# Peptides against a protein of PDB entry 7UQJ, part 376

Target 1, 160 residues: chain A of PDB entry 7UQJ
Amino acid sequence: PELYQNFNITPPRGVLFHGPPGTGKTLMARALAASCSSDERKITFFMRKGADILSKWVGEAERQLRLLFEEAKKHQPSIIFFDEIDGLAPVRSSKQEQIHASIVSTLLALMDGMDNRGQVIVIGATNRPDAVDPALRRPGRFDREFYFPLPDVKARFKIL

## One batch from the design tools (peptide; made by RFdiffusion4, then SolubleMPNN)

Design b2_p30_8_s2 (from b2_p30_8, 13 letters changed)
Fold by OpenDDE base, seed 3:
Order: sequence, then C-alpha cells, then structure tokens
Structure b2_p30_8_s2 (fold): chain B 160 residues (1-160), chain C 160 residues (1-160), chain D 160 residues (1-160), chain A 30 residues (1-30)
Amino acid sequence: as target 1 above (160 residues)
Amino acid sequence: as target 1 above (160 residues)
Amino acid sequence: as target 1 above (160 residues)
Amino acid sequence: AEAPEVELLPAPEDLPDPFPLPSLEPYRPP
C-alpha cells in the first residue's frame, strides 16, 4: 500500500513475474513486500509453490487456496506469492486432468473475488508465462506482467 | 580464484545455499556463475530443479544426473545449480521411497567422484537445509553452506 | 575459494553492480556476502550509502572511508557494499565541489591500497554506471561490472 | 489432517534480512 500509495500507483491485484529461472522473481516479490512494509505498517507475506499445492493437497488444493486468501485478507496488508504458478495453473488443454481445471477455476474465482479495497497483492512467478492459463493473465487477475531477464551474461561475470 | 585464493579457503566442490524461499539463492548462483566468467573464460551454467529431475525423469533420474555431471565436465569451467535440492535429495527416512534413495546415492557418488582438479562447482539451493540428506552436507560434497536469510527490512527499503 | 581457485579468476577487489533501480543490486551484494560465509567462516558485511557518507559526514567522509576499510580489514573476510556509489563517487567534472573530488580520491587510494592478499571485497551499486568516475572502474578497483537489467519495462510498471 | 500452518512468512519487517549483512550491523560510522 504505502509503496503504491506513496507512488500514487493503483496496486495491481495480480502481478505475473516471468522470466528465466533464477532471475530473482521470488526475491523481487520478497523485496517488494519488504519495501512496501514500514516500521509502522508491516506487510504479511504468504508464499506457496504451485506444484506443492497440487502434490501435497490432492483433493484439498481448492480449500487450501481459499484458506490462503482468507488468511491473506485477515492479515492485510498482505502479499500472496505463488512460486512456479505454471505448476498450479497450466494452460487449459482438452487433455488436462479435471483436478487442474478445478484448481485453476478456484484461483480465478479467488482473484476475481478480491475486493478492490483489499490490501492483498498476488504475485505469481513462472519461467513459462505461456504455460500459465491466459484466463489468469486477464484484467483483475494477473493483469500485470514482469519480465525478469537474465542478468546479461557479460555483466554477470564481473561479480567475481 | 582470488577471493578464494586470498581467503585460503579450500574451495567447496559443493555449496549449499539455504534460506527462506525467495532470498535470491538461484539469483546468487547465477550471479556467481556469471561473476566467475570473464570475456576470455566463459563459465557454463547448468540448472536443474530437484523436483523436475524426479518428476520428468521417473526411472531415468540417475542417468540424467550422470549426463548432467558429464556435460558439466565437458564444458568446464562449469557450475551445476540444483534449485530446490531438498526435492531431489530429501533426508533418508526409513519410509522414503527407494527411488529417492537411489537418486541421493547417485548424487553422492557423482559429487564424491568429482576430480579435485575439476572446474565444476555444484550449488544446491534449498529452503530447508534440514530436509537435505546430511550425507550431502559432508566434506567433498556440499561442504559449505550459505545462509540466505530474508532481506532485512531497512535494506529492502533501498531497493525501491 | 574453490570456485575462484578452480576458475583461476583474479577476484575483483571491486565489483560494480549497475542497473536500473530495484533490479536487486543491494540484494545481490548481500546474497554474495551470505554465500561467501560458511558456518565455519563468517563474512563480515559492511554497508554504506554513497549519499549518506557525504551528507552525514561533512568534513569527515574521508576519515569514515578509511575507518570503514580498516574495520573491514580487521574483520576479514569482509565485504564492503556501497549502495548508490554514484552519490559518493560522481564523475569528475570541472564544476564538481572539491569535497567530492577528495572523497573519490580517498576511495581510489583505499581500493588501490588493498593488499592483493586482503580478504576484503568492495561492491558498489549504482543505477548510473556512467555517473561513476571511470577511475573507479579501472583494474584493481571496480574492475568488474554487473548489469542488473530491469525486469522488462512492462514489468516495471506493475511493481510501481 | 490439520490444515498445515499457513506458514505466515513474517511480515517483511519480521523477515530476517534476506541478505543479512554477515555482520547484522552494517558498519556504522563511528
């Protein structure tokens, strides 16, 4: 809020961080959380991996997503960070398992259901923006996208 | 070299980057790779996710690990970065699937089999160092550990 | 050590992290510090802002730089991180205040005076590499430079 | 099974320094 308030920027409800692996997507999400937090106004950061929600919560993934969003709402201002969101919300294919479709549908509904007044920001990180369901990339969802380019190869070499 | 030469530190063959998720472990590994490379001497960076090696290569994970280490050796100087290494090499439990035990055993053997003269560095990143098999954290393997704590609040404010 | 020893890379005494604001320069510097520290060998990290050294230490900036380098040498292995180094070491202009010239001269001398055997690394971060005095970007000083590219421009607009 | 504790990542303020200065205290100019 303050970062966005101070900048007079309407905070995105959803931000897609995309780029090659290890471009600092997760790090940036945390840095943003930290930078939006003041000593007076702490931001709560929630992190989940897309694949973990599927694998650990077979049959409960939708419930876990709901609980996550409720918890985030309770602890406003908050950031929900989905690492590897392409593991949670793959592009809808006619061959997709019904389970994936339900989870994606739940996430869509949760993102759409976020009050405009809610101080909850959702950040999704992916290495494959094209593997994320385009429905998640629509206005009111991950309506903002951040490409994390690889640090240029030449530049990388100069840390050592 | 000089940082480490000057430090008279026995270079780790393996470095465990551990810390909370999104503390820049992957980014650091890439930056290290990049920083070790000069315009004259490029470092080859190999990246794998622990969970991806298990999930994509069911029954071939050991072979893929061998190929990875061979390719890294062929393209010396090189860095192998295992993101989420706790997904590849979980702590050996009496209840762990035989598959995980085999993969861990292969990784142990590959790390032990690295020539002292090899210009291959292995970086493992985890959020859960205690979930990494302690055998991987022994001398000659991931014999160095780097804690990536979560960005301090005061420093975070300066990224924005 | 090994990373560098195995790669026969002359460690930079100084590394310039450059790139747009919020690209993780400060974050990377700290992660490097963390990544160079083992449980057995902790690295001491010193952080200063270029502008803070000028503003807080009017008439003592040179002394504070000397003390910083001495303290870093005393607490080897160490990293000195200058955030916003362009605020400390602007390009020498004929119109530059004598104070800035003296501080830059002191920093040059301190970087040049680091023993090749010293376990002190200096990292400078800037958003404006062209605003950093080219003398600092010479061999033995910030002789390595890392470009932190922005996450693609469309992405920037969504953090902000 | 109890819903795994939503690992409330501590508020970014309570988040330990991502890059703690290996010395927690940045060198303070004396």
Scores: peptide ipSAE 0.000, ipTM 0.290, DockQ to the pose 0.058; fails the geometry check
Fold by OpenDDE base, seed 2:
Structure b2_p30_8_s2 (fold): chain B 160 residues (1-160), chain C 160 residues (1-160), chain D 160 residues (1-160), chain A 30 residues (1-30)
Amino acid sequence: as target 1 above (160 residues)
Amino acid sequence: as target 1 above (160 residues)
Amino acid sequence: as target 1 above (160 residues)
Amino acid sequence: AEAPEVELLPAPEDLPDPFPLPSLEPYRPP
């Protein structure tokens, strides 16, 4: 948090955590939220899985996103964490285009509608940054990206 | 532990996490412990710093290692995490040879004394794998090595 | 980073990351550095372990600290990350008082000598915030503290 | 519409220590 102010860097509206599975993206998001939560200032952490929003809410996903952002704004300071955001906002492919296009459009509008002064941070986590719609990765949205490298994949798979 | 079971991978007796400082070695060890700890099966996580064992326990380090392994066995499934294991078991150099040789010998004996069926995993973390006594890196000890790369941070990490 | 700006919190000169070992303090500091590093604006990340400064530089520790802060100022925007800061600046105890008192005094002077407008952030990480000299935890030094909780394993399992 | 599961990040103190912090104290044998 402090780094952006100290460096006179405009805070991103959204942060994309990307990297292979199990690299600690979700853990980092929670640790950030916890670290920013003091006794005097509790941060509300909203978590959604991208696939869950699609699968559970096929006709209501847009409404659920709006409600999520409204609740996050009500409970600011807050973090919205989209785990598996590539499941929510896949790269526009022709076959699922109508349902996904509307969800992506809604998420874009919600991120664009956040005033720069809002105490709401959006964190997206993905294992596949190239599977996230490039429109979400533009300035004013998920304009900061964090690569969570695998500890050498061969290494993790040998632990796994 | 669950990871190894889920992947039908024989758990290594010892795992060496190596890589530059702050690459998440300790976090990964904790995350692994956490991921393996269900409501039904809590994993006990034992952590020691190599340098702390040497500095605080100059005359009792061997005893402390034995007690650590005994407690880990009592509380199985368990993880013993040696942070900065290069501080505990440096490459045998002539000047500190007596104190270090006995500690290394004790750690070797403790690792060799773990039955393959024990639910005790030993994780060593180091920034300098070449500074760890090669005897610890042999089969049946720290026989699995994991490189934790620097986060490919376009930030110039001058690890000066 | 964004949380503090969004929360209209005055950026501290120094940030203390405290919490149990392996809670990702070092990883967070690196991720923060990464976050703030764009293609146009690379942040220089300086990392030192507190114990290494004490042990390797017993007579040169003060000079090494000065050089570190000078290099950080030359390479601004920059982060100085003191890993295990409790090893560098332990609570003043009578027996080691002379060497530690001078190092603490030097670090205090260096932190106090940072202009509020400097693009240098100091991050201290410790597993024992109470083992850090309270003089370093005063306003204008490490005046912001972040607790890195152990990720609630239950919380991780709900994310898995 | 089910309300978004709002997980209040427990205060750092309220996070159940899922791993008993290895006593930063030297492992005192029991």
Scores: peptide ipSAE 0.000, ipTM 0.213, DockQ to the pose 0.055; fails the geometry check
Fold by OpenDDE base, seed 4:
Structure b2_p30_8_s2 (fold): chain B 160 residues (1-160), chain C 160 residues (1-160), chain D 160 residues (1-160), chain A 30 residues (1-30)
Amino acid sequence: as target 1 above (160 residues)
Amino acid sequence: as target 1 above (160 residues)
Amino acid sequence: as target 1 above (160 residues)
Amino acid sequence: AEAPEVELLPAPEDLPDPFPLPSLEPYRPP
């Protein structure tokens, strides 16, 4: 957070962490939250898993998203981390269209509404960036993407 | 790795990584795999998600576990990482008893059979260690448990 | 842990985690500490930031390092994690020579003295491995180095 | 009824080691 202010860099409204499973996306989001917290400026870290929002809150997922963003705004500066965001906002497939469309639309509206939300950063993590609804990857939403490569296996541990 | 050698600690057959979501359990499992790989001795890292084994392979989950352990043995030294292992082996609840009981029994048998399997380590990750079948947390299975605390803003990683 | 035993791999005295900022080095060190702790053998994790040792303890940095290593020895098995170790042990530049030289010499002596220190592992993290004094990267010190690749830059910062 | 060929979840193709620890090339001093 401080780095973005100090550099006159508009903080991303949303950051997409993408890369293969177990590349540390969730971990990095927490580490960023921790690194951005000072004794004077504690960042509140909210974490939700995309699939959990759908599965636990069938019919209430929109309300849970609204509550999450309200709570994050109330406790600003804050980070909202969505793990497995492709589970929350899958690319619109014909078979699950209406429920997913409403959740995606709610998430879009909540992210677009962040201009008036102050110091809230949203981090989405996915193993499949192409499985995330492209509408979420637009400017003003998840407009910055960070790929978490698999470090190369050819990074031979020469344990001499 | 090193700490266990110096301590004359028998390597656990299975290690349970538990702690709040996004504490880096998956990342750690991969880093352990990487840290144990050398140019001369590459560790093969297998990753499966507990819920995916159940959901994608209803009726074949046992076979998939067997194949996974055979493949890990074939590519030894290897690490098998189960993410969300509580999804694969939930505490025996009365309502889903038979399918879960058979998967748990298969996983138990595969872990118990590791004495003759050579250099295969199993790492289970969960956010809910109490939701993992206690039979998996016994000696010779996931007999070592590692708590991944949230990065306390007050830097006391009490590794309890 | 186990893999090093099974492989007859001598534990490194020091491990250098290097790679671009935000690759999860600090987090990995914590997770390694956690992964080496069992219920019966808890590893004590000590974390210090290289720049903090210099800035907060100008004139006492050597004493703080000694105390840290004594405390780590007292609480063995232990891990000492130095974040931003290039800040603690920069390559000897002419302008800050004496203070840095003494801190580096103290750290070298403390690492060399680990043969008699038992089960203490030192992990250094840096974004600039070439900015770390080469004397620290020698056998018996940070003799193993782990590169944490960036999440692939081809995760297009499409700031559209 | 042909048993659906349960496509083995492709062995996660060598998920490129997500943390291939870099080749510890021994730092050859320049």
Scores: peptide ipSAE 0.000, ipTM 0.287, DockQ to the pose 0.048; fails the geometry check

Design b2_p30_8_s2 (from b2_p30_8, 13 letters changed)
Fold by OpenDDE base, seed 5:
Structure b2_p30_8_s2 (fold): chain B 160 residues (1-160), chain C 160 residues (1-160), chain D 160 residues (1-160), chain A 30 residues (1-30)
Amino acid sequence: as target 1 above (160 residues)
Amino acid sequence: as target 1 above (160 residues)
Amino acid sequence: as target 1 above (160 residues)
Amino acid sequence: AEAPEVELLPAPEDLPDPFPLPSLEPYRPP
């Protein structure tokens, strides 16, 4: 009996872009959104800044995350891009544990609750992957990471 | 008498990258920096976030700008990239006029004081060009502006 | 009599973006195109894939290049982006020398024939700058090169 | 042979806001 190893390539529910600031994480996420869009299938791209979700939506950040994922699910295929996700889900520092834990828990639940059939990709960008809660970096969440190094600065600007 | 309009294309001392967040302004600046360097002439790329210069160096922001331009001048050819320059040189709102006016004045003086022979390019990135002091957007400063729209999603990105 | 060496900064007619696949070259070119457009001056962005010009227009590739540059000249200010320009202008391999030499020669002539007053920028992107004809990398052509390094590849690309 | 339609990237104005950010009404605290 031939064991067809169904390599269920679980479509990555989340991708973490990490690297120094201005290495093009945000641009790459937009590029991916644009690249995955064909004339037949427009990918809806949702962008949020992690710090903005925490700061602008104090007490509603969880609701806003839920709404964002619902809108992304309604507008499938879609990409959710979290810029500066280290601002949204910082590693649990003791002084703000409860609020951050709830937002992280909500984001985890939303990423885990994306049906394997959903055409929603989540991209998180951070300058500090080590500042992102390790729970987000596990399989079924941001289970693929992309390091964006500084482009090797050796080349001459003649655009000016 | 033929008025030879010497279009003195003043080599732009500064370039303003503006457009929606995540349109690749920071990536562009880095990619530009990377592309301007050849094996023979390494371009030194200096990156600073405007808000970080104001927030981390309260009272020393002007000195830090001077040091940045001096280091850039020592390491010619060089690029100074100000990410979120709207955070460094916000349009003069009445209530914080003195500190902001001094930082803007220092940045203006540093940009104006760049010898036309200097191999220092300044790139400012903002999501809000209208939040940048108009004095910075004048000839001899950020006299070239680049709008980074959202990449049109129709583009089949064959990055994949 | 001080000989003011008119450093005719020949506005770069061409910029080469090079680096590994997926480093954002194509995205960067789009972001540049978009960023050069202000509300007052819409930059017309023309994108072509080098391999597509060779493969789709066998025998007309030269005419298509001429038409592309003419359209770009009509719609000034404009950007011509050649994605995968190594597919358009490969280094002369012996067996296809004549056809490739003619296309490269046409591209060279078009880049050289851009009046210094023309507001047409050419951006070439390649994963293999060494696969691009060195004649294209000379002053007055793709005389500025931009290296897009891989984001530090430890990150398993699970976007696909 | 009509020149292949140069897919003019629609002007930024014609770019459908690819990110219609749902107008998350900024939470005005009451």
Scores: peptide ipSAE 0.000, ipTM 0.271, DockQ to the pose 0.049; fails the geometry check

Design b2_p30_8_s3 (from b2_p30_8, 12 letters changed)
Fold by OpenDDE base, seed 5:
Structure b2_p30_8_s3 (fold): chain B 160 residues (1-160), chain C 160 residues (1-160), chain D 160 residues (1-160), chain A 30 residues (1-30)
Amino acid sequence: as target 1 above (160 residues)
Amino acid sequence: as target 1 above (160 residues)
Amino acid sequence: as target 1 above (160 residues)
Amino acid sequence: AAAPQVELLPAPPDLPDPFPLPSLEPYVPP
């Protein structure tokens, strides 16, 4: 957070964490959330898995996304972390997945409807950035991308 | 491996990583794999998600588990990491889930059939250790458990 | 960064990431750097290992630190990440380590000389926070500390 | 004047995925 204040950089609405599985994307998101919270100002961290939103909330996924963003706005400053966002918002390939198209459209609208003044950051984590709908990767949405490389084995051998 | 060699500790057949989501379980598993691999002796890291094995391999999950363990044995030293193992091997609650019972039984047999001489370690990660079949949590299976605490928010507030 | 903008929190001059080896400190620092960079405004990420600065630059470590901070200031917004900072700035224990005292003094002066207006964040990572000179852990320096918990050591020792 | 593209210190070369997950081609059952 503080780097952005220093940099006079408008906070992105969304950040895409991508990289091989187990590169610490989720840990990083939690870490960022906790790092940005102070004793006086706790950041509320919301975590959802993309596949869980699709599987558990068949037909309610849009409503649950809206509720999540409303709750995040109510509890701002907040972070919404979508783990496996490629599971929530896959690339619009198959004509048959009207449900996915609706969820993606809702997520797009929710991210677009985040006033730049809102203290809500959305973090999406994926192992497959190319499987995330390109519409989510545009400016004002997940306009920032972080590659999580595999932990460098050399650094690890010295740490061990 | 080297830590086990150094400690003269018989490598567990299985290790359960548990804790809240995003506590770095997967990162730690990869990290352990990387730390145990030397330039001379690469550990082969196999990663599967419990839910993916059930969803993608309906009717072949047992065969895929057998193949995974065979491949791990062929490429030993190796680590098999099951992310969300509670999705693969849920507690035997409902009589209706004969499919789950068969997968669990296969996983049990595969873990039991890992001779202590094999350089294959199985790591299961879960957010819900109590949702993992207790039979998997017995000695000779996932007989070792690691709690991944949430990164302490207080420590984070001091960093920020 | 953005969360700090949202929180109106003055950016720390320095952040100490501490915790056992392989807990993702370096990964976290890289991810923070990447998170703070936009397509429009890339954060320059400088990475140095404390031990490398001492070992590779015997007699030039102070100059290299000054150059690093100058380069970071020139390329602001920037992050300077010191991996294994306990190797760079050990606790002033032995009278014989005049060299370490000089490096620590230079690092202190460089961190103190970072005007709060500078868009340079320093992240130090260590496995041994108590081995870091307490003078570095004061307000206006590494005044913020992140504990990267090991995934529960009991788990690690049992897996190991 | 094009802001000097501060060359991000080249990402240390992608360490070859030390564990290329063998793309288990989905075993299409015969």
Scores: peptide ipSAE 0.000, ipTM 0.309, DockQ to the pose 0.062
Fold by OpenDDE base, seed 3:
Structure b2_p30_8_s3 (fold): chain B 160 residues (1-160), chain C 160 residues (1-160), chain D 160 residues (1-160), chain A 30 residues (1-30)
Amino acid sequence: as target 1 above (160 residues)
Amino acid sequence: as target 1 above (160 residues)
Amino acid sequence: as target 1 above (160 residues)
Amino acid sequence: AAAPQVELLPAPPDLPDPFPLPSLEPYVPP
């Protein structure tokens, strides 16, 4: 809430950064977290990788997500950045349906449970927004999508 | 040699990285320093923030700039990266005219004093190239400007 | 061309970007790819994730690496960016020795086989440089290492 | 021959990472 008070921006509950790999989605999320934290108002940045949540927390991924959201809520204002969110929350029709369905359902519930007054922003980064469960892309969740085009290769090269 | 031999780039004495916040200007400067240093040829990367030079070195900013350039010259090849150079070198017409004028004048003199043979590259990063004194943007100083478009300006804008 | 002519910089065959997660290693690699391509000289940026190569190409990872390097060579000048290279090329002493040893050996051979005249730069990004096989960190491979410290959060702020 | 240490001038002391990545517990190999 307050972080976005200055930007007249209805704080997105969730933002999906999508675009080709290395377009700076992760950097952007961190830069946003950075840029939004003042000396007066530090933003806590929580980062997780979608694949790490699935691989490291086999059987506890839901609990770890809950703990992450609670910790983010405790340290408001905060950003939860999910890098490779397509790894965490693939479309439900993927053959590993049961595990993903539970994790996705937990993430949906956690995002829905974020009160509008919560100073927790969730940023998901993906190379494949269409590989993310459409349920995560609905209003109140990752309801803002940001295409990170390849930074025009032309633009950065003129530096060198 | 050859990859860089093909870049017939008159080494800019200075490069201005400009673009919206979090476009990776600082990161780019570091990566440039990185990509330019070989096992055979280490590049020393000096980083300063414009605001830090003004705030931490009140009354000694000019001396600190001189020391920075001398140290960079001593450790050639080197990159001096000024993050937030608009904080260091605002347009002279800004109400804090006297302090900024001295610092800008010092920076101008230091950049002008870099012999073409000096292996010191100065990179300034700003969100507001128009807030940088145009004198810094002249040939032989920050004569190359690189717009770091927001990775999809549309994307970051809607996050905000 | 000329900027690097003066730096007598033997183009690194490989650059290891290491640092905490989301320090912008991937963004940097893209930014480098972007910054090295001019209007006259587009750099083709190939990106792969270490984990994706292992997981998606079980039994074909070596072939896919070869194809990647050939395609990069075909589209010179090019950058091959391996995100999470520690996932692709873990230290050989890890108990999954056989699969990793083959992939690492292939990557080593491909990097060693890059003729000095090749306009192919390989960038590996890792959060754990010590988890990358030291053989990849040797001269002629990822012979340049760049620590991406957490961008001083203050620095990223004024990028916004 | 030692890898070219780009002596990154010591990053000015990391401003306390306002985003302390929760210390990835050092991956203690099992």
Scores: peptide ipSAE 0.000, ipTM 0.211, DockQ to the pose 0.057; fails the geometry check
Fold by OpenDDE base, seed 1:
Structure b2_p30_8_s3 (fold): chain B 160 residues (1-160), chain C 160 residues (1-160), chain D 160 residues (1-160), chain A 30 residues (1-30)
Amino acid sequence: as target 1 above (160 residues)
Amino acid sequence: as target 1 above (160 residues)
Amino acid sequence: as target 1 above (160 residues)
Amino acid sequence: AAAPQVELLPAPPDLPDPFPLPSLEPYVPP
């Protein structure tokens, strides 16, 4: 907070962690949440899977997203971590995905409705950033992307 | 290899990575895979999701497991990483899961059939180790467990 | 502990995390440390920079290492994390490094003096594993190595 | 000066057993 405030930098509303599966996207998000939490300032970490929101909350996914963002706002400072966010916000390919279009639109509105002064960070993790709706990858949303590469295997680990 | 050889320790055939979702189990498996690689000794990393083997290979899951272990044996040294292994080998609760019982039995047989001298390591990752069939958690199988906890946020990171 | 005890396996006294700067070595060490701590068993994490031990403790670096290991032993289970360990334990190249040779010898003796039953894990992080004294990379010391590769930079990080 | 004790967070200690691995070629079933 103070770092971003001191530099007059709007904290990114959303950070997209992307990279091959098992590159520690979710670990990093959790470690960031853990690292940012002090005894004085506990950051609340909210985790949801994109596919779980779609499958468990059919017809109520929008309401669940709203509740999630409200709860995150209530528990500031907070991190909302969407694991497998490509499951929540697939690229608008087919007209048949009206349900997905609605959920994406709700997530867009929730991210756009975040006060720049809010202490809520949204982290989305995906293995397929190109499968995430480009509307989510615009400024004021997931406007920062972090690639988690495969560990480059070339160095000699002599685990003797 | 040399460490285990030098200490006359049978390398664990299987390591169970468990812990809350997004604690870097898959990252660690990949990092281990990447770590253990030298320019001289390329280890091959095989990754499968437990649920994918069940859902995509209904009726052929056993064959796919056999092929996976054969290919891993062919490409020694190698790691087989099962992500969400609880999806592949759920606890045998209901008699109705004959298919699951068969897949679990195949995985057990494949792990038991690994030559102790083989340079194939099996890593299973799960969020629910108690949902993994206890038969897989026995010596000579997933006989080592690694918990990946949440970075507990409460602890004083005194980064001096 | 119990896992290594149950399998009659000496836990590695030291794990070397290596790889390019910014690959999450320190994060992973912290996450592992945070990961190993339960509500019932808090693991104590000790962090030191190799260069800081040399620069801040000239003439007392050996004593500080002894105190660090004593405190880690007192607060078992514990992790000692040496960040930039190549700064502490450079390869013995020049005769002028008598001071370095003494510090390295102390670290070797401390790692060798760890009871195999001790619940102290030493993690060393470096960007240059080849700059770490080979004596530290032997069995019973940093006998396990982990490579943290660069994020494969080629994917379009549009950090907008 | 007390070593900065980072009180680490509650979770089980099992450190990954690193076995040496280079190429992460995902097994593509034939």
Scores: peptide ipSAE 0.000, ipTM 0.319, DockQ to the pose 0.057; fails the geometry check

